# Ledger of designs, part 32: peptides against a protein of PDB entry 7SID

Target 1, 151 residues: chain A of PDB entry 7SID
Amino acid sequence: LHMYLMLLKELPGEEYPLPMEDVLELLKPLSNVCSLYRRDQDVCKTILNHVLHVVKNLGQSNMDSENTRDAQGQFLTVIGAFWHLTKERKYIFSVRMALVNCLKTLLEADPYSKWAILNVMGKDFPVNEVFTQFLADNHHQVRMLAAESIN

## One batch from the design tools (peptide; aimed at target 1 N32 A81 H84)

Design b2_p22_2_s4 (made by RFdiffusion4, then SolubleMPNN; from b2_p22_2, 12 letters changed)
Fold by OpenDDE base, seed 5:
Structure b2_p22_2_s4 (fold): chain B 151 residues (1-151), chain A 22 residues (1-22)
Amino acid sequence: as target 1 above (151 residues)
Amino acid sequence: SLLKLLQEAQEELKKLQEELAK
């Protein structure tokens, strides 16, 4: 876990995008890691904060690439899981803040949710629709962050 | 260096993936 998190932390930003092949390699074990530590708030927050770099990389990639679609799918599966558990009130505000930042970055790359769609329990939820729910979050900082992202 | 650390992390990640695939 430590090595994996360190890798996520040190990923280049938007100014230096990674090859999609490297992004895929990074994402492959992510679901398993998230599943294993889904109840650890600190680990979840750390993961969500670090995968922001992945979203930035995805936004600059060729959307028609098979690898890009694969990476998007794997990433969205993880985000969908976090959102699902958020709906079940399993996460504290700091984790929700990190999730909102991920969703914000997704919307910057895909404002109309053409590919940014969460599939949870067999149902599709466009990120732009999901995002609006955080405007009514119980924590004021989460609401503020969500509101700042809209305007 | 950072590059070496990233390379090492990637290699370890590949090993983990291979183990999970078994």
Scores: peptide ipSAE 0.024, ipTM 0.451, DockQ to the pose 0.051
OpenDDE base, seeds 1, 2, 3, 4: peptide ipSAE 0.022, 0.023, 0.022, 0.019; ipTM 0.562, 0.561, 0.446, 0.465

Design b2_p22_3 (made by RFdiffusion4)
Pose (drawn by RFdiffusion4):
Structure b2_p22_3 (pose): chain A 151 residues (1-151), chain P 22 residues (1-22)
Amino acid sequence: as target 1 above (151 residues)
Amino acid sequence: ELEELEEMLEEAEGQFLEVTEP
């Protein structure tokens, strides 16, 4: 777990992007890793805080081949699963704050929501519309984080 | 230990994303 979290945090870089096949190799076991630790709040928070670093390489669309959409779908499905589980009151405010940070990073990467769309229950939700929903949260810290990051 | 870890990852396959299905 430590090895995978370190690789996720360190390998992606903004100045010189990785090949997309390497991004796919990084994102391949993430679904299983998240499945194991679905119950644990601390591990989920750590996982989210470490995966928010892949968006810098994911946001590149110059080489918009099939690998780009495959990696974007692999990431967005996990993010949408976390959001759906959060809507059902399954996670504590720490995981919600980490998800807010992830969503803020996604909004930074794709302001027009061309590709950053969460898919869940056969429906699609743009990240910008989902982000404003956190203004009505039951925890003050998450609301303040969303209000401050609303810019 | 490595083989046990691989088996745990194989058993956890696809179970997390089931919440996203219709």

Design b2_p22_3_s1 (made by RFdiffusion4, then SolubleMPNN; from b2_p22_3, 9 letters changed)
Fold by OpenDDE base, seed 3:
Structure b2_p22_3_s1 (fold): chain B 151 residues (1-151), chain A 22 residues (1-22)
Amino acid sequence: as target 1 above (151 residues)
Amino acid sequence: SLEELLRKLKEAEGKFLQVLLP
């Protein structure tokens, strides 16, 4: 875990996008790591904060690329899991804040949720629809962050 | 290398996984 988190932390920013091959390599263990530590709020928050760079990379890539679609699928699976657990009230506000930031970045890349669709337990949830639900979040900071993203 | 490190991490952590993401 520690080694993986360090790697995520050292990801290059939006100004220096990673090759899609590198993005795919980083995503391979991500689902396993998230599954193992899904009950650890601090670890989940850290992961969500660091994967923002992955979202930015995905948004800058050719959407018609096979590798891009593969990376999108793997990433959306993870985000979908976090969303699902959020709906079940498993995460504190700070984790939800990090998730909203991820969703915000996804919407910047795909405003109409053409590819940004979460599949949870066989049901599809477009990110734009998911995002609006955070406008009614129980925590004021989450609502504020979501509202700022609309304007 | 990055690839080698990630491979080792995946293998190590996979041994402890008993439940997948919901």
Scores: peptide ipSAE 0.022, ipTM 0.490, DockQ to the pose 0.180
OpenDDE base, seeds 1, 2, 4, 5: peptide ipSAE 0.020, 0.017, 0.017, 0.020; ipTM 0.503, 0.460, 0.428, 0.496

Design b2_p22_3_s2 (made by RFdiffusion4, then SolubleMPNN; from b2_p22_3, 8 letters changed)
Fold by OpenDDE base, seed 5:
Formats: structure tokens, C-alpha cells, sequence
Structure b2_p22_3_s2 (fold): chain B 151 residues (1-151), chain A 22 residues (1-22)
């Protein structure tokens, strides 16, 4: 876990995008790590904060690449799971804040949700539609963060 | 130990991702 989190933390930003092959390598253990620590609020928050770098890399990639689509799919699967568990009130506000930041970054890269679509239980949920639900979050900081993204 | 860890990972992965399957 510590090694993996360190790698995620040190990912370069928009100025130096990683090759998609490297992004895929970093995404490979993500589902396993998230599943193992899904009940640990601090670990989940840390993971969500660190994967923001992945979103930034995905947003700059060529959408025609098979590797890009694969990376997007793997990432969105994890985000969809976090969103689902959030709806079941499994996460504290700080984790929800981190999730909203991920969704916000996705919308910045894909404002019309062309590829940013969460598939949960066989249903498709565009991130722009999912995002609006956080405008009614029980915690004021979550609502405020969500509102900033709409303006 | 390694086998137990792998089992735990697979079980948790299944539980975490089950809601995402069609």
C-alpha cells in the first residue's frame, strides 16, 4: 500500500503527461487496493486525492487509443464503486470531498461526459448528472465544492 | 501468508466491484 500510494503521489501533472502504458501499469492494482481498504476512510481519501493525477493524464490523452479507453474504463469502474458506496452513506465528508474533486477534474477534461460515464449495475450515469447530486450533500463543504464546479 | 493475502484481495475485489457488473 505505501509503495503504491507513493507512486500515485509522485505522478506528474499536466505539464508532463505520462505515457498511457505507464498509467495503465499504475491502474492495474487500483481496484484491488480500493477493495481491500474500502472501509478505511483515511486510505480511501488518500487514494482519491492521489488519483487526481491519473485523471489529468487521461484528459490529455488521445481518445482513439485503445490503451486510453482501457485506462478510462478501469478508472471509471473504481469511481463508480466509490460513488455507489457514497450513496449508501459509507463514507465521511472528507472522502466525499475527494470524490467530488475527482468528478470535477473529470468534468474539466470531459465537460459533456462523452467518455466520463459511470456504469453501475448495468446502468450508465454521466458524470455531469452524477455531479449534481452533490449539490444536495448533507455537509456544507461538499455542497460548496460542488457548487464551485458548476459556476 | 501470500495465499491468504491473495484470497483476501480477490474476495474484497469481488464485493467491491459486484455492484458494477451488469
Amino acid sequence: as target 1 above (151 residues)
Amino acid sequence: ELEELQRLLEENKGKFLEVLKP
Scores: peptide ipSAE 0.021, ipTM 0.510, DockQ to the pose 0.599
OpenDDE base, seeds 1, 2, 3, 4: peptide ipSAE 0.018, 0.019, 0.019, 0.020; ipTM 0.474, 0.477, 0.497, 0.468

Design b2_p22_3_s3 (made by RFdiffusion4, then SolubleMPNN; from b2_p22_3, 8 letters changed)
Fold by OpenDDE base, seed 4:
Order: sequence, then structure tokens, then C-alpha cells
Structure b2_p22_3_s3 (fold): chain B 151 residues (1-151), chain A 22 residues (1-22)
Amino acid sequence: as target 1 above (151 residues)
Amino acid sequence: SLEELLRLLKEAEGKFLEVLQP
């Protein structure tokens, strides 16, 4: 796990976007790792912090590409799962902060949630609607971050 | 490296959605 987290942090960010093919290959097994460590708050926070770079890559890509659509689906699956578990009160504020940052980045790339839609338990939840829920978060720092993100 | 990370990721078991859809 330590090695994994270290390598994860070394991946290039927005300044050096990865090819979409590489992003897709990264996302496919990511859900498995997230599932394995879903109860570890620190690991989840770290993962969420790094996937910010993935969102930035997706926002800069050609949406007509099959790989892009597949990558979007894989990413949204992961985010949807984190959001669902957040609703179930499974994550502390620091993890929710990281999730809000991911959602913020998604909204920057897709402010009208044309493709940024979370599908959880067969239901669709547009990210712009999901995001507003964090404005009423129980933790003041989460509320503040959410508010600053839309201002 | 990315290659090493991908190798580690592929070694993991389970699917995140299985938590949601048991």
C-alpha cells in the first residue's frame, strides 16, 4: 500500500496530461483498489486528492473518443461510490473535502453536468445537483470549501 | 512509474460497486 500511494503521487498532473489510453488503463483497476481500502480514511483521501489530475485530463480530452467515454464512465463510477458512502456517513470531513475538490473540478470541466452524472444504484445524479448538498455539510470547512468553489 | 502503478492496481481484488450492489 505504501508503495502504491507513493507511486500514485508521482503521476503527472495538469501540466503534463497523460494520454487518454493511459488514463483509461489506470482507472479500470482503480475501483478495485478503492473497494479494498474503502474503510481507510487516509487512503481514500489520498486517492481522491490524486484523481484530481485525472479529472483535469478528462476535461481537456476529445469527448468523441471511445476511450474518453470509457474513462469518464470509470471515473464517475468511483466518484459515485465515494459520494454514496459519504451519504451513508462513512467518511470524515477530510475525505469529504477531497471529494468536494473532485466535484469542483468536474464542474469546472462540465458546469452543466452534460456528462458529469453519477449513476448510483441505477439512478442518475447530476454533479451540479450533488455538489449543492455539500453547502449544507455538517462540518464548517466542508461548507466553506463548497461555497468558495462556486464563487 | 505509471507502469509499476498499473501493475499494483491490477493486483487488487474486488469491485467498488459491489459495496453498493451486493
Scores: peptide ipSAE 0.028, ipTM 0.541, DockQ to the pose 0.348
OpenDDE base, seeds 1, 2, 3, 5: peptide ipSAE 0.022, 0.028, 0.027, 0.026; ipTM 0.456, 0.531, 0.518, 0.535

Design b2_p22_3_s4 (made by RFdiffusion4, then SolubleMPNN; from b2_p22_3, 8 letters changed)
Fold by OpenDDE base, seed 2:
Structure b2_p22_3_s4 (fold): chain B 151 residues (1-151), chain A 22 residues (1-22)
Amino acid sequence: as target 1 above (151 residues)
Amino acid sequence: SLEELLRKLKEAEGEFLKVLEP
């Protein structure tokens, strides 16, 4: 975990976007890591904060390729799971804050949710629709974070 | 062992991903 998180944390230090192949390699263990620590709020928060850089890399990619679609799919799978568990009240506000930031970054990369679509329980949820739900979050800081992102 | 670790990882992943399956 520590090594993996370190690698994710070092992404912002890159002067140029990572090749999509490298992004894929970083995403491969992500679902496993998230699953192992899904009940650890602090670890989940840390993961979500670090994967922001992955989202940025995905958004900066100008190439439509199989690798891009694969990377997007793997990432969206993880985000979808976190969102679903959030709906089931499994995460405290600080984790939800981190998730909102991820969703915000996704919307910045894909404002019209062309590819940023969460598939959860066999249903598709465009990130823009998912994001607006946090405007009604029970925690005021989550609502505020969501609200500032719509402008 | 590595084998046991991989098994645990797979099981954990399965539990996590069940949320995404119909």
Scores: peptide ipSAE 0.047, ipTM 0.590, DockQ to the pose 0.672
OpenDDE base, seeds 1, 3, 4, 5: peptide ipSAE 0.020, 0.040, 0.019, 0.044; ipTM 0.494, 0.573, 0.499, 0.584

Design b2_p22_4 (made by RFdiffusion4)
Pose (drawn by RFdiffusion4):
Structure b2_p22_4 (pose): chain A 151 residues (1-151), chain P 22 residues (1-22)
Amino acid sequence: as target 1 above (151 residues)
Amino acid sequence: EEELEEELEELEEEFLESVEEE
């Protein structure tokens, strides 16, 4: 777990992007890793805080081949799954704050929501519309974080 | 090792079903 979190945090870089096949290799076990630790709040928070670093390489669309959409879908499905579970009151405010940070990073990466769309229950939600929903949260810290990051 | 791989596949399918069905 430590090895995978370290690789996720360190390997991606903004100045010189990784090949997309490497991004796919990084994102391949993430679904299983998240599946094991669905119950644990601390691990989930750590996983989200470490995966928010891959958006810098994911946002590149110059080489918009099939691998780009495959990696974007692999990441967006996991983010959508966390958001859906959060809507059902399944996570504490720490995981919600980490999800807000991830969504803020996604909004930074794709302002127009060309590709950053969460898919859940057969429906699609743009990240910008989803982000404004956190202004009505039951925890003051998450609301303040969303209000401050609304810019 | 094979049994561990099968258990991991089943956990992944259950996790994805929560997005699709629940």

Design b2_p22_4_s1 (made by RFdiffusion4, then SolubleMPNN; from b2_p22_4, 14 letters changed)
Fold by OpenDDE base, seed 3:
Structure b2_p22_4_s1 (fold): chain B 151 residues (1-151), chain A 22 residues (1-22)
Amino acid sequence: as target 1 above (151 residues)
Amino acid sequence: SEEELEELEKLVQEWMDLLLNK
């Protein structure tokens, strides 16, 4: 776990996007790691903070490529799972903050949710619609972060 | 392609099930 988290932490930012092949390799074990530690708030927060760079990479890539679609799907699966568990009140505010930041970054790359769609239990949820739910979050800081992102 | 998208959707659902139920 720690080795993998360190690898995610060292991902290049928006200014230097990784080749999509490298992004895919990093994403492959992500769902398994998230599954194993889904009940660990600190690990979840750390993962969500680190994968922000992945969102930036995906947003700047050619969305018509097979590798991009694959990476997109794997990433959205993880985000969808975190969102679903958030609705079930499984995560503290700090994890929700990290999730909102991920959703914010997705909206910046895809404001109209053409590809940023969460599929949860066979149903599709556009991120732009999902994001508005956090405007009514129980925690003040989460609401504020969401409100700052709508402009 | 449409077929590729369908296969991806199946995989996504499997991963989601693993995340939520395992």
Scores: peptide ipSAE 0.080, ipTM 0.670, DockQ to the pose 0.066
OpenDDE base, seeds 1, 2, 4, 5: peptide ipSAE 0.074, 0.058, 0.072, 0.075; ipTM 0.667, 0.621, 0.661, 0.662

Design b2_p22_4_s2 (made by RFdiffusion4, then SolubleMPNN; from b2_p22_4, 10 letters changed)
Fold by OpenDDE base, seed 3:
Structure b2_p22_4_s2 (fold): chain B 151 residues (1-151), chain A 22 residues (1-22)
Amino acid sequence: as target 1 above (151 residues)
Amino acid sequence: SEELEEELKRLEKEFMSLLTKE
């Protein structure tokens, strides 16, 4: 876990996007890591904070490549799972804030939700629609962060 | 592709199952 988190932390930002092949390699173990540490709020928070770099990379990639679609799908699967479990009150506010930041970054990269669509339990949810739900979050800071993102 | 979508759906189902399992 430690090594994986370090790799995520060391990812280059938007200025220097990674090759999509490298992004895919980083995403492959992500689901397993998230599942294994699903009940560890600190680990989940850290993961969500670090995958922000992945979102930035995905936003700059060629949307027509198979690798891009694969990477987007794998990433959105994880985000969708966190969102779904958030609705079930499984995560504390700090994790929800990290999730909101991911969603915010997705909207910045894809303001028209061309690819930023969460598929959860067979249903599609555009990120912009998902995002508005956090405006009614029980925690003040989460509501504030969500509001700042759209105002 | 259709194959990729099916694979992602299977992954989603598995991931959700693992995350929600007590």
Scores: peptide ipSAE 0.077, ipTM 0.701, DockQ to the pose 0.080
OpenDDE base, seeds 1, 2, 4, 5: peptide ipSAE 0.041, 0.075, 0.072, 0.076; ipTM 0.639, 0.696, 0.696, 0.701

Design b2_p22_4_s3 (made by RFdiffusion4, then SolubleMPNN; from b2_p22_4, 14 letters changed)
Fold by OpenDDE base, seed 5:
Structure b2_p22_4_s3 (fold): chain B 151 residues (1-151), chain A 22 residues (1-22)
Amino acid sequence: as target 1 above (151 residues)
Amino acid sequence: SSSLQEYLEKLRQEWLDLLTKE
């Protein structure tokens, strides 16, 4: 886990995007890691913070690529799981903050949710619609972060 | 890069191995 988290942390930013093949390899174990540590708030927060680099890479890639679509799907599955557990009030505000940052970055890349759609329990939820729900979050910092993203 | 891909693949395999043992 620690090696994986360190890898996520050290990923290049937008100025030096990773090849999509590398992004795919990074995403392969992510779902399993998230599943194993879904009840650990600190690990979830760390994962969400570090996976921002993946979102940035996805936004800089060719959306017509098969690898890009595959990466998008795998990533959205993970985000959908975090969203689902958030709705069940399983995560503290700091984890929700990290999730909002991920959603914010997704909206910067896809403001109209053309591909950024969460599928949870067989239902589709566009990220732009999901994001607006955080404007009514119980924690003031989450609301402020969400509001900042809209303005 | 090839080096990064190899590292990530190794990491993935290690996790898969752990999951199968659990």
Scores: peptide ipSAE 0.029, ipTM 0.485, DockQ to the pose 0.059
OpenDDE base, seeds 1, 2, 3, 4: peptide ipSAE 0.026, 0.027, 0.023, 0.022; ipTM 0.551, 0.535, 0.466, 0.483; seed 1 fails the geometry check

Design b2_p22_4_s4 (made by RFdiffusion4, then SolubleMPNN; from b2_p22_4, 16 letters changed)
Fold by OpenDDE base, seed 1:
Structure b2_p22_4_s4 (fold): chain B 151 residues (1-151), chain A 22 residues (1-22)
Amino acid sequence: as target 1 above (151 residues)
Amino acid sequence: SSSERKRLEELLKEWMNLLLNE
């Protein structure tokens, strides 16, 4: 886990996007790591904070490539799971804040949710629609973060 | 691939179900 998290943390930012093939390799173990540490709030928070770099890479890539679509799909599936479990009140406010930041970054890359669509249990949820739900979050700081992201 | 995506979705479904039932 530590090595994987370190790798995610050290990913290049928007100025130097990774090849999509490398992004795909990083995404492969992500679901397994999330599942294994699903009950560890701190690990979940850390993962969500570090995958922000992945979002930036996805936004800078060629949207027409098969690898891009594949990477987007794998990433969005993980985010969808976090969002679904958030609705079921399985994550504390700090994890929800990290998730909001991920969604914010997705909206910056895809403001109209053309590709940023969460598929959960066979249903599609555009990220811009999902994001607005955090304006009514039970925790003050989460609501504030969501509100700041819209303005 | 489509098969890989399906496997990932099933894995995450299992993840969600396990957490929801704990």
Scores: peptide ipSAE 0.209, ipTM 0.789, DockQ to the pose 0.149
OpenDDE base, seeds 2, 3, 4, 5: peptide ipSAE 0.204, 0.030, 0.204, 0.199; ipTM 0.785, 0.602, 0.786, 0.783

Design b2_p22_5 (made by RFdiffusion4)
Pose (drawn by RFdiffusion4):
Structure b2_p22_5 (pose): chain A 151 residues (1-151), chain P 22 residues (1-22)
Amino acid sequence: as target 1 above (151 residues)
Amino acid sequence: AAQEEAEEYVEEKWEELAEKAE
């Protein structure tokens, strides 16, 4: 777990992007890793805080091949799964804050929501519309974080 | 019941994603 978190945090870089096949290799076990630790709040928070680093390489669309959409779908499905579970009151405010940070990073990467769309229950939600929903949260810290990052 | 259904739905989707990545 430590090895995988370290690789996720360190390998992606903004100045020189990785090949997309390497991004796919990085994102391949993430779904299983998140599946094992679905119950644990601290691990989930750590996983989200480490996976928010891959958006810098994911946001590149110059080489918009099939691998780009594959990696974007692999990441967006996990993010949408966390959001759906959060809507059901399944996570504490720490995981919600980490998800807000992830969504803020996604909004930074794709301002126009061309590709950053969460898919859940057969429906699609743009990240910008989803982000404004956190202004009505039950925890003051998450609301303040969303209000401050609303810019 | 709604929370259990949401957990099962997410697990299924993660399993399908893991199989597709193979």

Design b2_p22_5_s1 (made by RFdiffusion4, then SolubleMPNN; from b2_p22_5, 12 letters changed)
Fold by OpenDDE base, seed 4:
Structure b2_p22_5_s1 (fold): chain B 151 residues (1-151), chain A 22 residues (1-22)
Amino acid sequence: as target 1 above (151 residues)
Amino acid sequence: SRQEEAEREVQRQLEELSRRLE
């Protein structure tokens, strides 16, 4: 886990996007890692913080490529799972904060949720609509972060 | 595609896990 998290952390920012092939390789184990540690708040927070780099890379990629769509799909699956569990109140505020940051970054890349759509339990949820729900989060810091993100 | 199938399977698994946590 630590090694994987370190790899995620070492991803370059938006200014230096990785080849999509590299992004895909990093995404491959992500679902399994998230599933395995889904009940570990600290690990989940760390994962969400580190995958911000993935989001930034996705935003810099050609959205018409198959690899981009693949990466987007894999990433959105994970985010959707975290969001779903968040809706079930399974995550503490710090994890939700990290999730909001991910969603914020997604919206920066796709403000109108043309591709940033979470599919959970067979239903589609545009990220922009999902994001606005955090404006009503029970924790004040989450609300504040969400509000600041759109201002 | 194979990629789409893999994503669907992952999604199914995560959703199942999520339901178990509900």
Scores: peptide ipSAE 0.049, ipTM 0.672, DockQ to the pose 0.060
OpenDDE base, seeds 1, 2, 3, 5: peptide ipSAE 0.047, 0.047, 0.046, 0.044; ipTM 0.673, 0.668, 0.666, 0.664

Design b2_p22_5_s2 (made by RFdiffusion4, then SolubleMPNN; from b2_p22_5, 12 letters changed)
Fold by OpenDDE base, seed 4:
Structure b2_p22_5_s2 (fold): chain B 151 residues (1-151), chain A 22 residues (1-22)
Amino acid sequence: as target 1 above (151 residues)
Amino acid sequence: SRAEEVEEEVEEELKKLSEKLK
């Protein structure tokens, strides 16, 4: 886990995107790690903070690439799971804050949710629609962050 | 509870996906 988190932390930002092949390699264990540590709030928060770089890499890649679509699918599945569990009140505010930041970054790359669509329990949820739900979050900091992202 | 059942379903789906990508 520690080595994996370190690798995620070292992922370059938007200024220096990684080849999609490298992004895919980093995404391969992600779903497993998230599943295993789904109840560990600190690990979840750390993961969500680090995968911000993944979002940035996905946003400026060639959308017609098979590798890009594959990476998007794997990533969005994980984000969808976090969102779903958030709705079930399984995560504390700090984890929700990190998730909102991920969704914010997705919207910056795909404002109209052309590809940023969460599939949860067999249903599709565009990220732009999902994002607005955090405006009504029970925690004031989450609401504020969501509101600031729209302005 | 229903919430726990849904959580387990999501966890299982993530696990299945991780196994496919190994």
Scores: peptide ipSAE 0.022, ipTM 0.528, DockQ to the pose 0.784
OpenDDE base, seeds 1, 2, 3, 5: peptide ipSAE 0.022, 0.022, 0.022, 0.022; ipTM 0.526, 0.524, 0.518, 0.532; seed 1 fails the geometry check

Design b2_p22_5_s3 (made by RFdiffusion4, then SolubleMPNN; from b2_p22_5, 12 letters changed)
Fold by OpenDDE base, seed 2:
Structure b2_p22_5_s3 (fold): chain B 151 residues (1-151), chain A 22 residues (1-22)
Amino acid sequence: as target 1 above (151 residues)
Amino acid sequence: SRQREVEEEVERRLRELAERLS
């Protein structure tokens, strides 16, 4: 899995946004993968780093298509899962750093969290509110990253 | 196993995606 993720990262056309259909195909199994490797910090970090690319694709796309909305939902589900486990202190700082970067990218696309809302265990968490919580993170670098992102 | 099945599916999808983008 890791090798294929790395392959995706190193594709020649990485500078260009992926077709939404391809993004959706990638996101469909991702939630399950995250669940399977939720205790592997390195895998989680790698996933978040590569999902960052997906976030950028979503942010550059119009939200008027069903595929875009579906992809958005799949992505938010994954991010929500990582956020949930972060609250349970299951992830080391490096994973949280990667998560903050994902949230930062989401906020760049949706500063007021009109659509960037995490639904975890039936509760809604706007990403802007989630993001501000990292200002109080236990790790200095995480706090600094969060602080720099809102300035 | 479920883990292997999911991983193989993901790898298949990623491989197909890579082929389309290359």
Scores: peptide ipSAE 0.176, ipTM 0.742, DockQ to the pose 0.050
OpenDDE base, seeds 1, 3, 4, 5: peptide ipSAE 0.030, 0.133, 0.036, 0.027; ipTM 0.591, 0.706, 0.571, 0.551; seeds 3, 4, 5 fail the geometry check

Design b2_p22_5_s4 (made by RFdiffusion4, then SolubleMPNN; from b2_p22_5, 9 letters changed)
Fold by OpenDDE base, seed 1:
Structure b2_p22_5_s4 (fold): chain B 151 residues (1-151), chain A 22 residues (1-22)
Amino acid sequence: as target 1 above (151 residues)
Amino acid sequence: SRKEKAEKEVEEKLKELAEKLE
């Protein structure tokens, strides 16, 4: 786990995107890690903070290839899971803050949710619609962060 | 419970995805 988290932390920023093949390799263990540690708030927070680089990397990719769609889908599955568990009140505010930052970054990359769509329980949820729900979060800091992102 | 079922479904989805990627 720690080695994987370290690898995620070392991802380059959006200005220096990784080849899509490398992104796919990084995504391979991610779903397992997220599932295994879904109840560990600290690990979830760390994962969400580090995958910001993945979002930025995907956003810089103007490629319309099968690999791009595959990477996007795999990533969105993970984000969708975090969002779903958030709705089930499984995460503390600090984890929700990290999730909002991920969603914010997704919206920056895809403002109109062309590809940024969460599929949870067989239903599609565009990220722009999901994001607005955090404006009504129970924690004031989460609401403020969400509001700041829209303004 | 409904919540437990939903959580398990998400967990299984993530596991299935992980297996496909390996």
Scores: peptide ipSAE 0.022, ipTM 0.560, DockQ to the pose 0.790
OpenDDE base, seeds 2, 3, 4, 5: peptide ipSAE 0.021, 0.020, 0.021, 0.021; ipTM 0.558, 0.550, 0.553, 0.561; seed 5 fails the geometry check

Design b2_p22_6 (made by RFdiffusion4)
Pose (drawn by RFdiffusion4):
Structure b2_p22_6 (pose): chain A 151 residues (1-151), chain P 22 residues (1-22)
Amino acid sequence: as target 1 above (151 residues)
Amino acid sequence: SNPHEFFDEKLEEAEKLLEEAE
């Protein structure tokens, strides 16, 4: 777990992007890793805080091949799964704050929501519309974080 | 897709992989 979190945190870089196949290799076990630790709030928070570093390489679309959409779908489906579980009052405010940070990073990467769309229950939600929903949260800290990052 | 079912399926696959690695 430590090895994987360290690889996720360190390997991606903004100045010189990794090949997309390497991004796919990084994102391949993430779904299973998240499945094991679905119950644990601390691990989930740590996982989100570490995966928010892959958006810098994921946002590149110059080489928009099939591998790009495959890696974007692999990431967005996990983010959408966390958001759906959050909507059902399944996570504490720490995981919600980490999800807010991830969504803020996604909004930074794709301002026009060309590709950053969460898919859940056969429906699609643009990240920008989802982000404004956190202004009505039940925890003051998450609301303040969303209000401050609304820019 | 339903996230609850997706993570249950992935949990079964991860448990089998850990048993085989042992």

